# Designs tried in a protein design run: peptides against a protein of PDB entry 2YKT. Part 14

Target 1, 231 residues: chain A of PDB entry 2YKT
Amino acid sequence: SRSEEMHRLTENVYKTIMEQFNPSLRNFIAMGKNYEKALAGVTYAAKGYFDALVKMGELASESQGSKELGDVLFQMAEVHRQIQNQLEEMLKSFHNELLTQLEQKVELDSRYLSAALKKYQTEQRSKGDALDKCQAELKKLRKKSQGSKNPQKYSDKELQYIDAISNKQGELENYVSDGYKTALTEERRRFCFLVEKQCAVAKNSAAYHSKGKELLAQKLPLWQQACADPS

## One batch from the design tools (peptide)

Design b1_p12_1_s1 (made by RFdiffusion4, then SolubleMPNN; from b1_p12_1 with E1S E4S)
Fold by OpenDDE base, seed 4:
Structure b1_p12_1_s1 (fold): chain B 231 residues (1-231), chain A 12 residues (1-12)
Amino acid sequence: as target 1 above (231 residues)
Amino acid sequence: SEPSNPWPELPE
């Protein structure tokens, strides 16, 4: 029946969220944590590299013929320090605004979805059983009427059952239809949240890249001419 | 009590 098909579709949406979306989201969070760790590792490794660059700058500053190049090397290290600070800020946002929030939601979602699905199933079954009962009673009544010498005795009851069946059928169809819309909305809420949080991450990432570009663009011409312009 | 939906409502 139409209602049975719609019911199956509704259950399949919940099943897809529980068995496909949520596990995939947990994996996404795990991959995000790995990515965060790797980027933190980059920050740490960069510190060592630019500290070593500072040491080279110190040596230049101690030289008689390359003193000005010491300042250039110090500036290079400082700019990169600022870039790394921006990366750390981006990572903080990535952790707090995306990973933590997704983790909290996915952790709670199993219990919520189970309860929501159970509620829907219970009510759907209740309405379905009530409909089936009325249909069965009508069938029994018709059999009794066919065997009776006075079929008209049962005509009013037959009409009552027909009306009851019609009403219960309509109620079931509406309930299942609304259930399906609700399930699709639940699925969309999850994807929408993910998209919105990824947009926030993208904005933070753009800010990091922009800051790095600006700092380097400002200083690079000065650094490029340093060897040709001995003081 | 029924568990609350952890996901926000869709934008209007």
Scores: peptide ipSAE 0.417, ipTM 0.903, DockQ to the pose 0.857
Fold by OpenDDE base, seed 1:
Structure b1_p12_1_s1 (fold): chain B 231 residues (1-231), chain A 12 residues (1-12)
Amino acid sequence: as target 1 above (231 residues)
Amino acid sequence: SEPSNPWPELPE
């Protein structure tokens, strides 16, 4: 029946969220944590490299013929420090605004979905059983009427069961239809949240790249001219 | 008591 088909579709949506979406989201969070760790590692390694660059700048500043190049090397290291600070801010937001929030939600979701599905199933079954009972009673009544010498005795009761069946059928169909819409909305809420949080990460990433671009664009021409124009 | 939905509502 139409209601049975819609019921199967509804249960399949909940099943897909529980068995596919949530496990995949957990994996996504794990991969995000790995990515965060790797970027933190880059930050640490970069610090060592640019600290060594500062040492080269110190040597130039101590020289008799390359003092101005020492300042250039110091500026290069300073620009890196500023870019790195921006990266650290991005990583902080990545952790707090994306990973932590997703982790909290996915942990709570199993209990919520189980309860929501159970509630739907219980009510769907209740309405279905009530319909089946009315159909069975009508069938029994018709058998009695067929064997009776006075079938008109049962006519009013037959009409009552027909009306009850029609009403219960309509109620079941509406309930299952609404249940399906609700399930699809639940699925969409989860994807929408992921998209919105990823947009926030993208904005923070854009700010990081923009800052780096601006700082380098300002200083690079000066650095390129430093060897050709001794002080 | 029934658990609350951990996900926000869809935007209008």
Scores: peptide ipSAE 0.413, ipTM 0.902, DockQ to the pose 0.864
Fold by OpenDDE base, seed 5:
Structure b1_p12_1_s1 (fold): chain B 231 residues (1-231), chain A 12 residues (1-12)
Amino acid sequence: as target 1 above (231 residues)
Amino acid sequence: SEPSNPWPELPE
């Protein structure tokens, strides 16, 4: 029936969230943590490299003929420090605003979805059983009427059952239809949250790249001319 | 008590 098909579709949405979306989201979080760890590693390695560059700048500053190049090398290291600070800020936001929140939500979602699905199933079954009972009673009444010498005696009761069946059928269809819309909304809420959080990540990433570009664009021409302009 | 929905409502 139409209601049975819609019921199957509804249950399938919940099943897809529980068995596909949530496990995939857990994996996404794990991959995010791995990515964060890798970037932390890059940060550490970069620090070592630019600390070594500072040492080269110190040597230049102590020289007789290359003193001004020491300042250039120090500026290069300082720009890196500023870029790195921006990256660390982005990573902090990535962890606290995305990964932690997603982790908390996905851990709670199993209990929520199980309860929501159970509630839907219980009510759907209750309405279905009530409909089936009315249909069975009508069938029983019709059999009794067919064997009676006075069938007209049962006519009013038959009409009452027909009306009750119609009403219960409509109620069941509406309930299942609403249930399906609710289930689809639940699925969309999860994807929408992910999209919104990824937008925040994208904004933070853009800020990091913009800051780096700005700082380097400002200083690079100066650094490129440093050797041509001895003091 | 029924658990609350951990996900926010859809934007209007």
Scores: peptide ipSAE 0.418, ipTM 0.903, DockQ to the pose 0.864
Fold by OpenDDE base, seed 3:
Structure b1_p12_1_s1 (fold): chain B 231 residues (1-231), chain A 12 residues (1-12)
Amino acid sequence: as target 1 above (231 residues)
Amino acid sequence: SEPSNPWPELPE
């Protein structure tokens, strides 16, 4: 029946969220944590490299013929420091605005979805059982009427059951239809949240890349000319 | 009490 099909669809949406979306989201969070750790590792390794570059700049500054190149090397290290600071800000946002929030939500979602599905199933079954009972009573009444010497005695009651069945069928269909819309909305809420949080991460990432581009674009021409213009 | 929905409502 239409109601049975819609009921199956509704249950499948909840099942998909619980068995596909939530596990996949947990994996996404785990991969995000791995990515964060790797980027932190890059930051640490970069610090060592540019600290060593500063040391080279110090040596240049102490030299008789390369003093100005010391300043260039210091500027290179400073630009790197500023870029890394921006990266750290991006990583904090990545952790706090995306990973932590997703982790909190996915942890709570199993209990919520189980309760929501159970509530829907209970009410759907209640309406279905009431319909089945009414249909069974009508069948019983018709059987009794066929064996009766006065079938007209049961005509009014038969009409009442027919009307009741029609009403209960309509109510069940409406309830299941609304249930399906609700389930789809639940699924959409989860994807929408992911998209919105990923947009925030993207904005922060753009800021990191923009800052690096601007700083390097400003300084690189100066650095490229430094060897050609000895003091 | 029934658990609350951990996800925000859809934007208008």
Scores: peptide ipSAE 0.418, ipTM 0.902, DockQ to the pose 0.859

Design b1_p12_1_s2 (made by RFdiffusion4, then SolubleMPNN; from b1_p12_1 with E12A)
Fold by OpenDDE base, seed 5:
Structure b1_p12_1_s2 (fold): chain B 231 residues (1-231), chain A 12 residues (1-12)
Amino acid sequence: as target 1 above (231 residues)
Amino acid sequence: EEPENPWPELPA
């Protein structure tokens, strides 16, 4: 029936959230933590590289013929330090605003979805059973009427059951339809939250890249000219 | 007690 098909669709939405979305989200969080760790590793390795560059700048500053190039090398290291500071701020936001919040929600979601699905199933079954009971009683009444010498005795009661069945059928169809809309809304709430949090991450990432681009664009022409213009 | 939905409502 239409109601049975809609019921199956509703259960499949909840099943998809529980069996596909939530495990995939857990994996997404894990991959996010790996990405964060890798970026932190890059920051640490970069510090060692630019500390070594500073040492080269010190040697240049001690030279008689390359003293001004020492300042250039120091500026290169300082710009890198500022870029790395922005990266660290972005990583903190990435951890606190995305990963932690998703982890908290996905941990609670299994219990919530199980309860929500169970509530829906219980009420759907209750309405279905009540409909089936009325249909069964009508069938019994019709059998009695066919075997009776006075079928008109049962006509009013037959009409009452027909009306009750029609009302219960409509109520069941409406309940299942609303249940399906609710399930789709639950799925959309999860994706919407993910999109909103990724937008926040994207804004922070854009700020990091903008700052790096600005600093390098300002200094790079000066650094490129340093060897051609011995002071 | 019914567990609370951990996800926020959709924006209006």
Scores: peptide ipSAE 0.420, ipTM 0.904, DockQ to the pose 0.846
Fold by OpenDDE base, seed 3:
Structure b1_p12_1_s2 (fold): chain B 231 residues (1-231), chain A 12 residues (1-12)
Amino acid sequence: as target 1 above (231 residues)
Amino acid sequence: EEPENPWPELPA
């Protein structure tokens, strides 16, 4: 029936969220934590490299003929330090605003979805059983009427059951239809939240890249000319 | 008590 097909579609939406979306989201969070750890590792390794660059700048500053190149090397290290500080701030936001929030939501979602699906199934079954009962009672009444010498005695009661069946059928169809819309909305809420949080990550990433590009674009011409201009 | 939906409502 139309109601049975719509019921199956509704259950499939909940099943897809529970069995596909939530496990995939847990994996996404795990991959995000791995990515964060790798970027923290890059920041640490970069610190060692640029600390070594500062040491080269100190040696240049102590030289007789390369003193000005010492300042250039210090500027290179300082610009990189500023870029890395921006990266660390972005990573902190990435952890606190995206990963932690998604982890909390996905942990709570199993209990919520189980309860929501159970509530829907219980009410759907209750309405279906009530419809089946009315149909069975009508069939029983019709059998009694066919065996009776006075079938007109049952006509009013037959009409009452027909009306009750029509109303219960309509209520079941409406309930299942609304259930399907609700399930699709639940799925959309989850994807929408993910998209919105990824937009925030993208904005933070764009700001990081822009700041780095600006700092390097400002200083690079000066550094490129430094060897041609002996103090 | 029914558990609260952990996800925010869709934007208007």
Scores: peptide ipSAE 0.418, ipTM 0.903, DockQ to the pose 0.847
Fold by OpenDDE base, seed 4:
Structure b1_p12_1_s2 (fold): chain B 231 residues (1-231), chain A 12 residues (1-12)
Amino acid sequence: as target 1 above (231 residues)
Amino acid sequence: EEPENPWPELPA
């Protein structure tokens, strides 16, 4: 029936969220944590490199003929520090605004979805069983009427069952239809949240890249001229 | 008591 088909569709949406979306989201979070760790590793390695660059700047500053180049090397390291601060802010946002929030939600979602699906199934079955019972009683009544010498005796009761069946069928169809819309909304809520949080991370990432570009654009011409202008 | 939905509502 139409209601049975819609019921199957509804259950399939919940099943897809529970068996496909949630596991995939857990994997996404895990991959995000790996990415965060790798970026932290880059940060650490970069610190070592630019600390070594500072040491080269110190040596230049101690020289008789290259003192001004020491300042250039220090500026290069300082720009790196500023870029690194922006990266750290981005990583903090990535962790706190995306990964942590997704992890908390997906952890709670199993219990929520199980309860929601169970509630839907229980009510759907209750309405379905009530409909089936009325249909069965009507069928029994019709059989009695066909075997009776006075079929008119059952006419009012037959009409009552027909009306009850019609009402229960309509209620079931409406309930299942609403259930399907609700299930689709639940799925959309999850994807929408992911998109919104990813957008927030993207904005912070853009800020990091912009800051780096600006700082380097300001300083790089000065650094390129340093060797051509000996003190 | 039914568990609360962990996901926010869709924007209007």
Scores: peptide ipSAE 0.421, ipTM 0.904, DockQ to the pose 0.844
Fold by OpenDDE base, seed 1:
Structure b1_p12_1_s2 (fold): chain B 231 residues (1-231), chain A 12 residues (1-12)
Amino acid sequence: as target 1 above (231 residues)
Amino acid sequence: EEPENPWPELPA
């Protein structure tokens, strides 16, 4: 029946969230943690490189003919420090606004979804059983009427069962339809949250890239001219 | 008692 088909679709949505979405989201979080760790590693390695660059700047500053180049090398290291500070802010946001929140939600979701599905199934079954009972009683009544010498005695009760069946069928169809819409909304809520949090991460990433571009664009012409203009 | 939905409502 239409109601049975829609019931199957509803259960399949909940099943897909539990068996496909939530495990995939857990994997996404794990991959995010790996990415965060790798970026932290890059930051640490970069510090070592630019500390070594500062040492080269110190040597230039101690020289007789390259003192001004020492200042250039120090500026290069300082710009890098500012870029790295911006990266650290981005990583903090990535951790706190995306990973932690997703981890908390996915952990709670198993219990919520199980309860929601169970509630739907219980009510759907209750309405279905009530319909089946009315249909069975109508069938019994019709069988009794066919064996009777006065079938008109049962006509009013037959009409009452027909009306009850029609009403219960409509109620079941509406309930299952609403259940399906609710299930699809639950699925959409999860994807929407992921999209919104990823947008926040993207904004923070854009700020990091913009800051780096601005700092380098300001200083790079000066650094490029430094060797041509000895002091 | 029914657990609370951990996910926010959809935007209006």
Scores: peptide ipSAE 0.415, ipTM 0.903, DockQ to the pose 0.855

Design b1_p12_1_s3 (made by RFdiffusion4, then SolubleMPNN; from b1_p12_1 with E1S E4A E12A)
Fold by OpenDDE base, seed 5:
Structure b1_p12_1_s3 (fold): chain B 231 residues (1-231), chain A 12 residues (1-12)
Amino acid sequence: as target 1 above (231 residues)
Amino acid sequence: SEPANPWPELPA
C-alpha cells in the first residue's frame, strides 16, 4: 500500500543516517585530527628552519661587509613567525569549531536517532493496528449480516465501520507522510551543519593565505634588492 | 525523557 511504502522509505532514511552518515562522519573527524597533527608537525619543522635562518642573520650582523643583510634575514624570519601565528589560529578554530562540535554531536546522535525512530515506529504500529482491528470488525459484521434474517439491522453499524476505516486510513497516511518529511529534514540538518562548518573552515583558511600573501608582497621587493643596494 | 536533537534546526 501507499502507507506501507512510505513507511519503508521513512525507516530507510533513519537507517541511512545511522549506518552510513554517522560512521562516515566519525571517519571524517578522524581524518581531520590526522590533518591537524600533520600541520602541527609542519609548524614545528618550520620553526627549526627559520631559527636556523636567524642564526645566519646574526652572523651577517657580526660581519664587516654584510651587516644590512642581517636585518633582511631577521625580517624574513619575523614574517614567517607572523604567518605561523595565523596558521595556529586557524588550527585552533579548526579544532574547536569543527572537530570538537562534530564529535560531540555524532556521539549523541545514536541515542537520539534510536529514540526518534522508536517513537515513530510505535505510533505507526499503533495506528496500523487500530486500522486492522476496524477492518476485522467490519468483516465479522458482514458475515453476521449475511447469516441474519434481518440484514437491515446491521446497516448503520456497517456504515460506521466504513467511516472509521476511512478516517483511520487517512490518519495513518498523514502520519507516515509527516514522518517521512521529518526524517528527510533530520538528514538535511546534518548535511547543512557540515556545510556551514566547512564554510567557516574555508573562511579561516582564506584569511591565513591572505595574510601570508600580504606580508610577503610587502617585503619581498625589498629583500630582492638588498644585495644590489649595500649600505 | 527523550534525548534532545544534537543538530541545529535548518535556517529559515
Scores: peptide ipSAE 0.425, ipTM 0.906, DockQ to the pose 0.852
Fold by OpenDDE base, seed 3:
Structure b1_p12_1_s3 (fold): chain B 231 residues (1-231), chain A 12 residues (1-12)
Amino acid sequence: as target 1 above (231 residues)
Amino acid sequence: SEPANPWPELPA
């Protein structure tokens, strides 16, 4: 029946969230943590490299013929420091606004979904059982009427059962339809949250890339000319 | 009591 098919679809949505979405989201969070760790590693390694660059700048500043190149090397290290600060802000956003929040949501979701599904199933079954009972009673009444010497005695009661069945069928269909819409909304809420959090991270990431591009665009022409213009 | 939905409602 239409109601039975819609019921199966509803249960399948909940099943998909529980068995596919949530495990995949947990994996996504884990991969995000790995990515964060790798970026932190890059940050640490970069610090060592540019600290060594500063040392080269110090040596240039102490030289007789390369003093101005010392300033260039210091500027290069300073630009890196500013870019690194922006990267750290991006990583904080990535951790706090995406990973932590997703982890909190997915951890709570199993209990919520189980309860929501159980509530739906209980009410759906209750309405279905009531419908089945009325249908069974109508069938029993019709059998009794066929064996009776006065079938007209049961006509009013038959009409009452027919009306009751029609009403209960409509109520069941409406309930299951609403249940399906609710389930689809639950699924969409989860994807929408993910998209919105990724947008927030993307804005912060864009700021990091923009800052780096701006700083390098400003300084690089000066650095490129430094060797051609000795003091 | 029933557990609360951990996910926010859809935007309007």
Scores: peptide ipSAE 0.424, ipTM 0.906, DockQ to the pose 0.836
Fold by OpenDDE base, seed 1:
Structure b1_p12_1_s3 (fold): chain B 231 residues (1-231), chain A 12 residues (1-12)
Amino acid sequence: as target 1 above (231 residues)
Amino acid sequence: SEPANPWPELPA
């Protein structure tokens, strides 16, 4: 029946969220943590590299003929420090606004979805059983009427069951239809949250890249000319 | 008591 098919579709939506979305989201979070760790590693390694660059700048500053190049090397290291600070801010946001929130939600979602599905199933079954009972009673009544010498005795009761069946059928169809819409909304809520959080990450990442581009664009021409302009 | 939905509502 139409209601049975829609019921199956509804259950399948919940099943997909529980068995496909949530496990995939857990994996996504795990991959995010791995990515965060790698970026932290880059930060640490970069610090060592530019600390060594500062040492080279110190040597230039102590030289007889390359003093001005020492300042250039110091500037290069300082620009890196500023870029790195922007990266660290992005990473904090990535952790606090994306990973932590997703982890909290996915952890709670199994319990919520199980309860929601159970509630739907219980009510759907209750309405279905009531309909089936009414249909069965009508069938029994019709059999009794067919075997009776006075079929008109059962006419009013037959009409009552027909009306009850019609009403219960309509109620069941509406309930299942609403259930399906609700399930689809639940699925959409989860994807929408993910999209919104990724947008926030993208904005923070854009800020990091913009800052780096601006700083380097400002200084690079000066650094490129430094060797051509001895003091 | 029924558990609360951990996900926010859809934007209007």
Scores: peptide ipSAE 0.419, ipTM 0.906, DockQ to the pose 0.858
Fold by OpenDDE base, seed 4:
Structure b1_p12_1_s3 (fold): chain B 231 residues (1-231), chain A 12 residues (1-12)
Amino acid sequence: as target 1 above (231 residues)
Amino acid sequence: SEPANPWPELPA
């Protein structure tokens, strides 16, 4: 029946969220944590490199013929420090605004979905069973009427069952239809949240890249001329 | 008491 098919579709949506979306989201979070760790590793390694660059700048500053190049090397390290600060801010946002929030939600979602599905199934079954019962009773009544010498005795009761079946069928169809819409909305809510949080991360990432570009664009011409202008 | 939905509602 139409209601049975739509019921199956509804259950499949919940099943897809529970068995496909949530595990995939957990994996996404895990991959995000790995990515965060790698970026933190890059940050640490970069610090060592630019600390060593500062040391080279110190040596230049102590030299007789390359003193001005010491300042250039220090500026290079300082610009890196500023870029690094922006990266750290981006990473904090990545962790706090994306990973942590997704982790919290996916952890709670199993209990929520199980309860929601169970509630739907219980009510759907209740309505279905009530309908089946009325249909069965009507069938029994019709058999009695066909075998009776006075079929008019059962006419009013037959009409009552027909009306009850019609009403229960309509209620079941409406309930299942609403259930399906609700399930699809649940799925969409999850994807929408992911998209929105990813957008926030993207904005923060853009800010990091813009700051780096700005700082380097400002200083690079000066640094490129440093060797040609020793005075 | 039913568990609360952990996901926010869709934007209007």
Scores: peptide ipSAE 0.427, ipTM 0.907, DockQ to the pose 0.850

